# Peptides against a protein of PDB entry 3HUF, part 10

Target 1, 320 residues: chain A of PDB entry 3HUF
Amino acid sequence: MWIIEAEGDILKGKSRILFPGTYIVGRNVSDDSSHIQVISKSISKRHARFTILTPSEKDYFTGGPCEFEVKDLDTKFGTKVNEKVVGQNGDSYKEKDLKIQLGKCPFTINAYWRSMCIQFDNPEMLSQWASNLNLLGIPTGLRDSDATTHFVMNRQAGSSITVGTMYAFLKKTVIIDDSYLQYLSTVKESVIEDASLMPDALECFKNIIKNNDQFPSSPEDCINSLEGFSCAMLNTSSESHHLLELLGLRISTFMSLGDIDKELISKTDFVVLNNAVYDSEKISFPEGIFCLTIEQLWKIIIERNSRELISKEIERLKYA

## One batch from the design tools (peptide; made by RFdiffusion4, then SolubleMPNN)

Design b1_p9_1_s2 (from b1_p9_1, 6 letters changed)
Fold by OpenDDE base, seed 3:
Structure b1_p9_1_s2 (fold): chain B 320 residues (1-320), chain A 9 residues (1-9)
Amino acid sequence: as target 1 above (320 residues)
Amino acid sequence: DSKYYVDTS
């Protein structure tokens, strides 16, 4: 989201969140959802128009800001952004920091981008929430992104957490749920009255972790916890691969169970399979190798003695 | 109106 603050008292010494939308900025406008009052004798009654666009798909991957358009409203001394005069037809900006000078006002409006980018675990929830979140200036998507700050966990009571959720946790993203999204959807209306009403995503996350025994106490408990072990993985999602890497595993890839030869077995402590392959092919697993799903691996990893547990299972199957 | 401002203190 965009936040504006100003030098001196031209914004009454307060910061303001700007959601996607259009704002008339001037001395004689009243603060509302479409107007920003700026208190200076050097500023025109109606001085500039700010237009913040909804996030683009690119913004989801880059963590870039919503496009910020500035137009001068035919003022005598114009408007500058980052020391450059705004063009007659207005200019658009993608910088994360904007220094906006209105006319000859000695104080500038400083706009800065605070990144919030939400990844969804399933397309259904994305389709449900994306429009509302985009109207808050929050990029949304399904695919993994280095720009993601939050991850939406699908709350199915009694279901195991997904690989996406596991990976999001290890990446130290803030895991949120539908209750948090519901609250966010109301923010545009409520936070206008009190910015302190912005829900603490970290509190939501803490509650999720506390109330779900499928999570370790911290990502640090799992990161590199399997350092020194080697696994082989059947061609699975990129998230699965990255998850195993974050566990500190050396990973070999194979295309089919038939590719698991004696050489691979000799170099591999265990094989990671997806649920479908595990369930269908369990009768045809190579002898002398421990095969498990990512979900089964996760159940081991969240235990304090994960290394001992895995070692025990490897030994059990190697000598069976 | 204070409602549109965020206390960043």
Scores: peptide ipSAE 0.043, ipTM 0.661, DockQ to the pose 0.031; fails the geometry check
Fold by OpenDDE base, seed 4:
Structure b1_p9_1_s2 (fold): chain B 320 residues (1-320), chain A 9 residues (1-9)
Amino acid sequence: as target 1 above (320 residues)
Amino acid sequence: DSKYYVDTS
């Protein structure tokens, strides 16, 4: 989201979130969803137009800002952005930081991009929320992105958390739920004058973690918790691979259980399978090796004695 | 400090 602040109390000492839309900026306008009052004698009654575009798909992957357009409204002294005079037809900006000077005002409006990029775990929730979130200037998507700041957990009552949720947690992404999204959708008008009124995603996250025993207390409890162990990963997702890496595992990748020979068994502590392979191949598991799913592994990892638990399971199957 | 924690302050 774009946030503006200014020096010299020209924005009344407040920060403001700018959602996608068009804003008339000037001395003689009233603050609302389409106007930004700037209090300075050196600023025209109607000085500039700011237009913020909705996020692009590229913005979801890059964490780039919504495009910020500035047009001078034919003022005597013009408008500058980052010390450059705005062109007669207006200019667009993709920089994360904009210093906007209105005429001869000695104080600048500072616009900065607060990165908020929401990944969804399922397409249904994305379909439900994407439009509203895009109108808040929040990029949304399904695929893993290095730019993601928040992850929407699908709350299915009685179901295990997904691999996506597990990975998001270990990546230290702020996990949020539909309740946060609902709350976020209500604040659009209240944050016009005070950007601090945005809902606290961390509070939501803390509540999710506190109220769900499927989460450890922190990602740090799990990161590298299995350092020194080795696994073979069969027919798992890229997210599963990255998840196992974050656990500190040495990973060998294979296409089928038949690729696991006696030599590999001797060097591998356990085999990680997806649910489909686990269910189909459970009768044909190689002898002397511990096979489990990511979800089963996660249940062990969240325990304080995860290393001991895994060691016991490995030992149990080596002698079976 | 996670870079993903957005301070709202």
Scores: peptide ipSAE 0.010, ipTM 0.470, DockQ to the pose 0.016
Fold by OpenDDE base, seed 5:
Structure b1_p9_1_s2 (fold): chain B 320 residues (1-320), chain A 9 residues (1-9)
Amino acid sequence: as target 1 above (320 residues)
Amino acid sequence: DSKYYVDTS
C-alpha cells in the first residue's frame, strides 16, 4: 500500500493512504477520494496528477509497489520525483520510496510503499477477493512467493490444514481468514480517518493459532525439528519439498514407487507420499520402509516429542 | 479533521 507523508505542514501533519486510482494534487482542491490538498503558497491550485495502478502479477512475486504515475499539470515550476524533473507526458515509478517536489515548495511529499502481499490457498477464495484487494493496492495470487506477507487459509469445517497452510506457517507468513479480508474491504471507507484502525493481522493470526489444535505454538517448534533424519518424497510439488526442508530433513526425490530401491531404503528413514498415492498403493509399499503422508507427518511434528515419535515408527517398521 | 488523513506515527 502507498502511504504519503510530507515535511512541514503541507499535508496538515498527517499521513494519507493512497489506494489505486487518480488524484489531483494542489493547493486549491478539497481532500476527497480523488483529490489531495497540499498547503503551500509555492504550489499551484492544481499542480500534479498522481495515478496509482492496481497490482500486476509481477508485483505479487516481487512484492514491488503498485506503479505510481506522476504528471505535472502544466505548472510554471514543474514537478520533480527523486530530484528528476517529471517529463512533459508524465513519468511512471516503481521505486519503493518517492520524494515528490511540487514546484518551488521547500517541503517534499514522501511516498513510501508498505508491502502487503496475500497468497490464497484455493482459487475460489482468490476469485472472490482478488478484485477488492487489488483495488486496495494489495497483490494477490495462489502460487508460493517469497514476497507473500499474508496467507489466507481455507476454512473447511472438519478438514485438516493443507500443505500450503503448513508451509505458510513454517515460513512465518501471517495466516489470516475471511474475517480479516472482510475487514480490509471496509478499510477503504473507514480507515481513511485513523491508521490505528487497520486491523492487526497478527492478532487475527494469534486467534487462528490459539483456536486450532492443528498448529504448534510457534514455527520455531517445528523448524529443524527433524534434523538428522532422511526422507524420500515423490516429486509432486515444490511447496511440499520446501516444507520438508524447513523441518531439517535430508530429501531424496523419486518419480515412482518403483524407483525406491534397496540403496534408497538404506539411506532413507521414511517415505513421504501424497494422499492419492498413499491410498492407492498401501498394499504395494516397499518392505522395510516407513511410508506416510505429509498430513500424517504434520501430526507427528506438532507434538513436543516429535523426534521420539518418528524414531519409534521407523523402528517399528524396520523390525516388522 | 479530514477523513482522508491517517496518523501513521
Scores: peptide ipSAE 0.032, ipTM 0.626, DockQ to the pose 0.032
Fold by OpenDDE base, seed 1:
Structure b1_p9_1_s2 (fold): chain B 320 residues (1-320), chain A 9 residues (1-9)
Amino acid sequence: as target 1 above (320 residues)
Amino acid sequence: DSKYYVDTS
């Protein structure tokens, strides 16, 4: 989200969140959803127009800001952004920090981008929430992104958490639920009243972990917990690979069970399969190798004695 | 106090 603050008292000593939309900025406007009052004798009654666009798909992957357009409203002394005069037709900015000077005002408006990117675990929830979140200036998507700050898990009653959720947890991404999304949707109305009311997404996350036995107490309990072990993974998803890497595993990839040769077996402690292959091919598993799903692996990893449990399963199948 | 202002501190 864009936040503006100003030097001196030209913004009444307060910061303001700017959602996507258009704002008339000037001395003689009243603060509302489309106007920003700036208190200075050196600025015009109606001085500039700020237009913040909704996030692009690229912004989701980069964590870049919503495009910020500035237009001078034909003022005598113009408008500058980052010491550059705004062009006659307006200019657009993608910098995360903007120093906006209105005319000869000795104080600048400082706009800065606070990154918030929400990844969704399923397309249905994305479809439900994306429009509202984009109107808040929050990029949304399904794919893994280094820019993601929050992750919405799929809540299916009685289902195991997905690989996406597991990976988000290990990445220390703030996992959120529909209650937090509902709150965000109301923020546009309520943050206008009190921005301190932006719920600490960390509290939501803590509640999710506390109330769901499928999560370990901390990502730190799982990160590198399987250091020294080697696995072969059926190439299924990038998240699966990254998840196994975060566990400290040495990973070999294969496309089919037929690719698992004696050499691979000799270097591999266990094989990770997707559910479909596990269920269909269980009768054709290579002898002397422990095969499991990511979900089965996760159930082991969340235990304090995960290394001992995995070792025991490996041994059991080597001697079977 | 303008409802549009946020304490971001």
Scores: peptide ipSAE 0.039, ipTM 0.669, DockQ to the pose 0.032; fails the geometry check

Design b1_p9_1_s3 (from b1_p9_1, 6 letters changed)
Fold by OpenDDE base, seed 4:
Structure b1_p9_1_s3 (fold): chain B 320 residues (1-320), chain A 9 residues (1-9)
Amino acid sequence: as target 1 above (320 residues)
Amino acid sequence: DSLYYVDTS
């Protein structure tokens, strides 16, 4: 989201979130969803127009800002952005930091991009929320992104958390739920005057983790917790691979159990399968191989003695 | 405690 603040109390000492939309900026406008009052004698009654575009798909992957357009409204002394005069037809900016000078005002409006990219675990939730979140200037998507700051967990009562949720947690992404999104949707008017009124996603996250026994206390409890162990990964997603890497596992990737030879078995502590492969009654697991799903592995990882539990299970199957 | 600071800097 774009946040503006200013020096010299020209924004009344307040920070304001600018959602996608068009804003008339000037001395003689009233703050609302389409106007930004700037208190300075050096600023025209109607000085500039700010236009913030909705996020693009590219912005979701890069964490780049919504495009910020500035147009001078034919003022005597013009408008500058980052020390450059705004062109007569307006200019567009993709920088994360904008210093906007209105006319001869000695104080600048500082616009900065607060990166917020929300990944959804399921397409249904994305479909429900994407439009509203985009109107808040928040990029949204399903695919893993290095720019992801928040992850929407699908709360299904009694279901295990998904691999996506597990991975998001280990990546230290703020996990949120629909309650946070609902709350976020209500603040649009209140944050016009004070950007600090944005909902605290961390409070939501803390509540999710505290109230769900499927989460460890912290990502640090799990990261590299299985260092020194090796696994073979069969027919798992890229997220699954990255998840296992974050656990500190040495990973060998295979397409089928038939690809695992005796040599690999001797060097592999366990095999990680997706649910579809694991549930297949047609797959005779080779004797002496510890096979589990990521969800089963996760249940072990949450335990304080995860290394001991895995070791015991490996031993049990090697001597069976 | 420290890691979830969205550095609003």
Scores: peptide ipSAE 0.005, ipTM 0.431, DockQ to the pose 0.015
Fold by OpenDDE base, seed 1:
Structure b1_p9_1_s3 (fold): chain B 320 residues (1-320), chain A 9 residues (1-9)
Amino acid sequence: as target 1 above (320 residues)
Amino acid sequence: DSLYYVDTS
């Protein structure tokens, strides 16, 4: 989200969130959803127009700001952004920090980008929420992104958490639910009253972890917990690979079950399969190979004695 | 007046 603040008292000593939309900025406007009052004798009654665009797909992957357009409203002394005069037709900015000078005002409006990027676990929830979140200036998507700040898990009663949720947890992304999204959707109306009412996503996360036995106590308990072990995995998802890497596993990838040869078996402690392959091929596994799903692996790694449990399973299957 | 202001303190 864009936040503006100003030097001196030209913004009445307050910081303001700017959602996607158009704002008339000037001395003789009243603060509302489309106007920003600035208090200075050096500023025109109607001085500039700020237009913040909704986030692009690229912004989701980069964590970049919503595009910020500035247009001078034909003022005598113009408008500058980062010490450069705004062009006659307006200019667009993608910098995370903007110093906006209105006319000869000695105080600048400082705009800065606070990144919030929400990844969704499933396309249905994304479809439900993306429009509203984009109107808040929040990039949304399904794919893994280094810019992701929040992850929405799918709450299906009685279902195991997904690989996406597991990975989000281990990479220390704040996991949120539909309750938090509902709050964000109302924030446009309520943050208007008190910005401190931005729900601490961390509180939502704490509640999710506390109330769900499918999560370990902390990501740190799981990160590198399987260091020294080796696995092979069917190349199914990037999240699966990244998850196994965060566990400290040495990973070999294969494209088909036919690639599981004696050489691969000799180099790996176990094979990780997706549920469909595991269920279909359960009887055809090569002798002496320990095969499991990511979900089965997760059930082991959330235990405090995960290394001992894995070792016992490897031994059990080698001697069977 | 309080509507659009975030206390970023």
Scores: peptide ipSAE 0.021, ipTM 0.619, DockQ to the pose 0.030; fails the geometry check
Fold by OpenDDE base, seed 5:
Structure b1_p9_1_s3 (fold): chain B 320 residues (1-320), chain A 9 residues (1-9)
Amino acid sequence: as target 1 above (320 residues)
Amino acid sequence: DSLYYVDTS
């Protein structure tokens, strides 16, 4: 989200969140959802127009700001952004920090981007929430991104957590649910009054973890917990690969089970398969190979003695 | 207190 603050009292000593939309900025406007009052005799009654665009797909992957457009409203002394005069037709900015000077006002409006980017595990939930979140200036998507700050867990009653949720957790992304999204949708008006009223996503996350025994106490309990072990990964997602890397596994990637020969068996401790492959009655696992799903591996990893458990399973199946 | 100002204090 864009946040503006200013030196001196030109913004009455307050900060303001700017959601996507259009704002008339000037001395003789009343603060509302489309107006920003700036208190200075050096500023025109109606001085500039700020337009913040909704996030782009690129913003989701980069964590970049919503595009910030500034237009001077034909003022005598113009408008500057980052010491550059705004052009006659207005200019657009993608920098995370904007120093906006209105006319000859000695105090600048400082706009800065606070990154919030929400990944969804479920396409249906994304479809439901994307529009509302985009109107808050929050990029949304399904694909893994290094820019993601939050991850929406799909709560299906009685189901295990997904690989996406597991990976998001280990990546230290804040896991949230639909209750948090609902809260975000309601606070749009109240957050304009006080940015501190933004719901604490970390509190939501703590509650999710506390109430679900499928999560370890912390990502640190699982990260590199399987260091020194090796696996072969077959027909898994990119998230699955990254998840296994975060566990400290040496990973060999293969295209098919036909690539599993005696040499591979000798070099790997176990094989990780997706559920579709694992459940396929058509697949004969080679003798002496320990095969498991990511979900089965996760159940081992969340245990305090994960290394001992995995070693016992390897021994049981490799020497059987 | 203007609904549009966040007190950052």
Scores: peptide ipSAE 0.022, ipTM 0.596, DockQ to the pose 0.032; fails the geometry check
Fold by OpenDDE base, seed 3:
Structure b1_p9_1_s3 (fold): chain B 320 residues (1-320), chain A 9 residues (1-9)
Amino acid sequence: as target 1 above (320 residues)
Amino acid sequence: DSLYYVDTS
């Protein structure tokens, strides 16, 4: 989200969130969803137009800001952004920090980007929520991104958490649910009336984790918890691979179950399979191999004695 | 006027 503040009292000493939309900026406008009052005798009655675009797909991956357009409204002394005069037809900016000077006003409006980027675990929820979130200036997507700040888990009562949720947790991404999204969908109007009504995602996250025994107490309890162990996995999702890496596992990949030979067995402590393969092939697993799903592995690693548990299972199943 | 988020950091 874009936040504006200003030097001196030209914004009445307040910071304001700017959602995607168009704002007329000037001395004689009244603050509302489309106007920003700036208190200075050096500023025109209607001085500039700010237009913030909805996030692009690229912004989801880069964590870049919503595009910020500035147009001078034919003022005598113009408008500057980052010490450069705004062109006659307006200019667009993608910098995370904008210093906006209106005419000869000695105080500048400072705009800065506060990143919020939401990853979804499933396409259905993305389709449902993306439009509303984009109107808040929040980029959304399905794929893993280094720019993601929040992750939406699919809250089905009694369902196991997905690999995506597990990975998001280990990446220290704030996990949120549909209840938080519902609140976010209304926040645009509510924060205009009361900025304190911005929902606390961290509180939502804490509640999710506290109320679900499928989560460890902290990501730090699991990160590198399996250091020194090795596994093999079917060339599946990159997310699964990254999850296993965060556990500190040495990972080998194979293309088919037929590639699980004596050499692979000798080099690995266990084999990680997806649920479908595990369920279909459990009877045909090679002798002397410990196979498990990511979900089964997760159930082990969330325990305080995960290393002892995994060692015991390896001994039981590999050397039986 | 409630249009303003005060980051109480």
Scores: peptide ipSAE 0.019, ipTM 0.549, DockQ to the pose 0.027

Design b1_p9_1_s4 (from b1_p9_1, 4 letters changed)
Fold by OpenDDE base, seed 2:
Parts: structure tokens; sequence; C-alpha cells
Structure b1_p9_1_s4 (fold): chain B 320 residues (1-320), chain A 9 residues (1-9)
């Protein structure tokens, strides 16, 4: 989200959130959803127009700001952004920090971007919420991104958490649910205290972790918890691979169960399969190797003695 | 207090 601040009390000593939309900026406008009052004798009654665009797909992956357009409203002394005069037709900016000077006002309006990007685990939920969140200046998507700050888990009561949720947790992404999305839907009518990491999101996350026994106490309890072990991975998602890497595993990949030879078995502690392959091929598992699903592995990893549990399962099957 | 102003402190 864009936030504006200013020196010399020209914004009444307060910071303001700017959602996507158009704002008339001047001395003789009243603060509302489309006007920004600036208190200075050195600025015009109606001085500039700010237009903030909705997020782009690129913004979701980069964590870049919504495009910020500035137009001078034919004022005597013009408008400057980052010490450059705004062009006659207006200019667009993608910098995360903008110093906006209105006419000869000795104080600048400082605009800065606080990044908030929401990843969804479920395409149906994305379809439901994306439009509303974009109108708040929040980029949304399904794919993993280094810019993601929040992750919406698919809460089906009684279902196991998805690999996407597991991975988001280990990446230290703030996991949120429908209740927080509902809160965000009301944000335009309310004061937002923190646009990048809202305290309510952290409380939502804490409540999710506390009330769901499928989560460890912290990501740090799981990261590199299986360092020194090796696995072979078959027919799993990209998120599964990244999850296993964060556990500290050495990973070999193969395309079919038939590729599991004696050499691979000798170098591998266990094999990770997707649910479909695990259920269909149980009778065809190689002898002397521990095969499990990512969900079964997760159930072991969330235990405090995960290394001992894995070691016992490996030993049990080597001597069976 | 305007609903458009936030405490960013």
Amino acid sequence: as target 1 above (320 residues)
Amino acid sequence: DSEFYVDTS
C-alpha cells in the first residue's frame, strides 16, 4: 500500500494510506476518499491529481508498488517528483519512495510503498477475493513468489494441510484464513494501522498455529531438522521439492518407480511419493526401502524427536 | 480524526 507523510504539518502531522484510485490534492479540498487536503499558503487550491493504479501481475512477483501517477493541475509553480518537474501530461512512477513538491512549498509530501502480497493455495478463493484485494492495492496470485508476505490456506475442516501451506509456514510467510480476508474487505471504511504486516494478521496466524496440531511451534523447529538424511522424490510438486530442501534433505529425483535401482537405494534413506502413487503402487515398492508421502513425512517432522522417529523407520525396514 | 489518517508510528 502507498502511505504519504509530510514535513511541516502540511498533512496535519498524520500519515495517510492511499488505495488505488484518484485523488485531488490541494489547499482548499476536504479530506475524503478522493481528496487530500494540504495545509500551506504556497500551494494552489487544487494543485495536483494523484492516481494510483491497481496492482499488476508483475507487482505480485517483484513486490513493487502500484503505479503512482502525478499530474499538475496547471498551477503557477508546477509540481515536482524527486526534484523533477512533472510533465504537462503527467508522469507515472514505480519507485518505492517519492518526494512530491507542490509549487513553492518548502515541505515535501513523502510517499512510500509498504509491500503486502497475498498468495492463495486455492484458485477458487483467489477468484473470490482477488478483485477486492486489488482494490486495496494488494497483489494476489497462486504461484510461489519471493515477494509474498501472506498465504491463504484452504481451510477444509478435518483435512490435512496442503504442501503449499507447509512450505509457506517454513518460509515464514504469515498464514491467514477467511476471517482475515473478511477483515481486509472492510479496510476501505476503517483505519489501517500497518499496511505491510498488520497486527491482526499476526494474531490470526498465532491462532491458526495454536488451534491446529498439524503445525509445529515454529518454522525453526523444522528447518534443517533432517540434515544429513537423503531422500528420493517421485511425482511430487515443485513445492514438495522446496519443502524437502528446507528440511535439510539431500534430494534425488526420478521419473518412475522402475528407476529405483540398487544404487539409488544404497544412497537414499527414504522415498517420497505423492498420494496417488503411494496408494496405487504399495505392492510394487522396492524391498528394503522406506516409502512415504509428503503428508506422512510432515506428521513425523512436526514431532520434537523427528530425527529419532525417521531413524527408527529406516532401521525397521532395512532389517525386515 | 479522519478515517483516512493512520498511526504509522
Scores: peptide ipSAE 0.013, ipTM 0.558, DockQ to the pose 0.030
Fold by OpenDDE base, seed 3:
Structure b1_p9_1_s4 (fold): chain B 320 residues (1-320), chain A 9 residues (1-9)
Amino acid sequence: as target 1 above (320 residues)
Amino acid sequence: DSEFYVDTS
């Protein structure tokens, strides 16, 4: 989201969130969803137009700001952004920090980007929420991104958490649910009034974790918890691979169960399979190797004695 | 009139 503040009292000593939309900026406008009053005798009645675009797909991956367009409204002394005069037709900016000077006003409006980027675990929820969130200036997507700040888990009562949720947790992404999204959708009207009314995503996250025994107390309890162990995995999702890496596992990949030879077995403590392969091929698992799903592995790693548990299972199956 | 302002104090 874009936040504006100003030096002196030209914004009444307050900061303002700017959602995607168009704003007329000037001395004689009244603050509302489309107007920003700036209190200075050096500023025109209607001085500039700010237009904030909805986030692009690229913004989801880069964590870049919504595009910020500035147009001078034919004022005598013009408008500057980052010490550069705004062109006659307006200019567009993708910098995270904008210093906006209106005419000869000695005080500048400072715009800064506060990143919020929401990853969804499933396409259905993305389809449901993306439009509303984009109108808040929040980029959304399904794929993993280094720019993601929040992750929406699918809240199905009694279901196991997905690999995406597990990975998001280990990446220290704030996990949120549909209740938080509902709140965000209502907030557009109320948070304009008081940014302190922005729901604390961290509180939502804490509540999710506290109320779900499928989560460890901290990501740090699981990160590198399996250091020194080796696994083999079927060429599955990149997210699954990254999850296993965060556990500190040495990972080998194979294309089929038939590729699991004696050499691979000798170097591997266990094999990680997806649920479909595990269920279908359970009878054909290679002898002398421990095979499990990511979900089964997760149930082990969330325990305080995860290393002892995994070692015991490895030993049990090597000597069975 | 306070609807659009965030107290950043």
Scores: peptide ipSAE 0.013, ipTM 0.555, DockQ to the pose 0.031; fails the geometry check
Fold by OpenDDE base, seed 4:
Structure b1_p9_1_s4 (fold): chain B 320 residues (1-320), chain A 9 residues (1-9)
Amino acid sequence: as target 1 above (320 residues)
Amino acid sequence: DSEFYVDTS
């Protein structure tokens, strides 16, 4: 989201969130959803137009800001952004920090991008929320992104958490739920009198983790917890690979169980399968190797004695 | 207090 603040009390000593939309900025406008009052004698009654675009798909992957357009409204002394005069037709900016000077005002409006990118675990929830979140200037998507700040967990009662959720957790992404999204949706209409009234995503996250026994207390409990073990990964997603890497595993990637020879078995502690392969090939698993799904692995990893549990399973199958 | 301002203090 874009946030503006200003020096010299020209914004009444307050910060303002700017959602996608168009704003007339000037001395003689009243603050509302389309106007920003700036209190200075050096500023025109109607001085500039700010236009913030909705997020692009690129913004989701890069964590870049919503495009910020500035147009001077034919003022005597013009408008500058980052010390550059705004062109007659307006200019667009993708920088995360904008210093906006209105005319000869000695104080600048500082616009800064607060990065928030929400990844969804399922397309249904994305479809439900994307429009509203985009109108808040929040990029949304399904695919893994280095820019992801929040991850929406699909709450299905009694279901195991997804690989996406596991990975998001280990990446230290703030996991949120629909309750947080609902609260975010109210922000646009809420009298944001107090920033403390913004939903604490961290509180939401803490509550999710506390109330779900499928999560460890922290990502640090799991990161590198399996250091020193080796696995063969068969027909799994890229997220699965990255998840296993975060566990500290040495990973060999194969396409089929038939690729696992005696030499590999001797060097591999266990085989990680996706659910489809596990279910279809369980009767054909190589002898002397521990095969499990990521979900089964996760159930072991969240235990305090995960290394011992895995070691016992490996030993049990090597001598069977 | 303007509905659009957030106290960031």
Scores: peptide ipSAE 0.014, ipTM 0.560, DockQ to the pose 0.030
Fold by OpenDDE base, seed 1:
Structure b1_p9_1_s4 (fold): chain B 320 residues (1-320), chain A 9 residues (1-9)
Amino acid sequence: as target 1 above (320 residues)
Amino acid sequence: DSEFYVDTS
């Protein structure tokens, strides 16, 4: 989200959230969803127009700001952004920090970008929420992104958490649910009573972890918990690979069970398969190697004695 | 207080 603040009292000593939309900025406007009052004798009645665009797909992956357009409204002394005069037709900015000078006002409006990027676990929830979140200036997507700040898990009663959720947890992304999204969607219309610029997702996350036995107590309990072990994985998803890396595993990848030769077996403690291959090909598993799904592995790694458990399973199948 | 202003302190 874009936040504006100003030197002196030209913004009444307060910061303001700017959602995607158009704002007339000037001395003689009233603060509302489309107007920003600035208090200075050096500022025109109607001085500038700010236009914040909805986030792009690129913004989801980079954590970059919504595009910020500034147009001077034909004022005597113009408008500057980062000490550069705004062009006659307006200029667009993608910098995370903007110093906006209105005319000869000695105080600048400082605009800064606070990144929030929400990853969704499934396309259905993304389709439901993306429009509303984009109108708040929040990039959304399905794919893994280094810019992701929040992850929406799919709550299916009685289902195991997905690989995406597992990975989001281990990479310390704040996991949220539909309740948080609903609350977030009201921010634009609600009196922001809280000193926090954005709804605190940490409480939502804590409640999810507390009420779901499929999560360990902390990501730190699982990160590198399987250091020293080696696995081979069916090349299914980037999240699966990244998840196994965060567990501290040495990873080999294969495309089919036929690629699992004696050499690979000699270097591998266990094989990780997707559910479809596990269920269909269980009769064709290579001899002398432990095969499991990511979900089965997750059930082991969330236990405090995960290393002992995985060792026992490996040994059990070597001697069987 | 304007609903659009927040304390960022």
Scores: peptide ipSAE 0.014, ipTM 0.563, DockQ to the pose 0.031

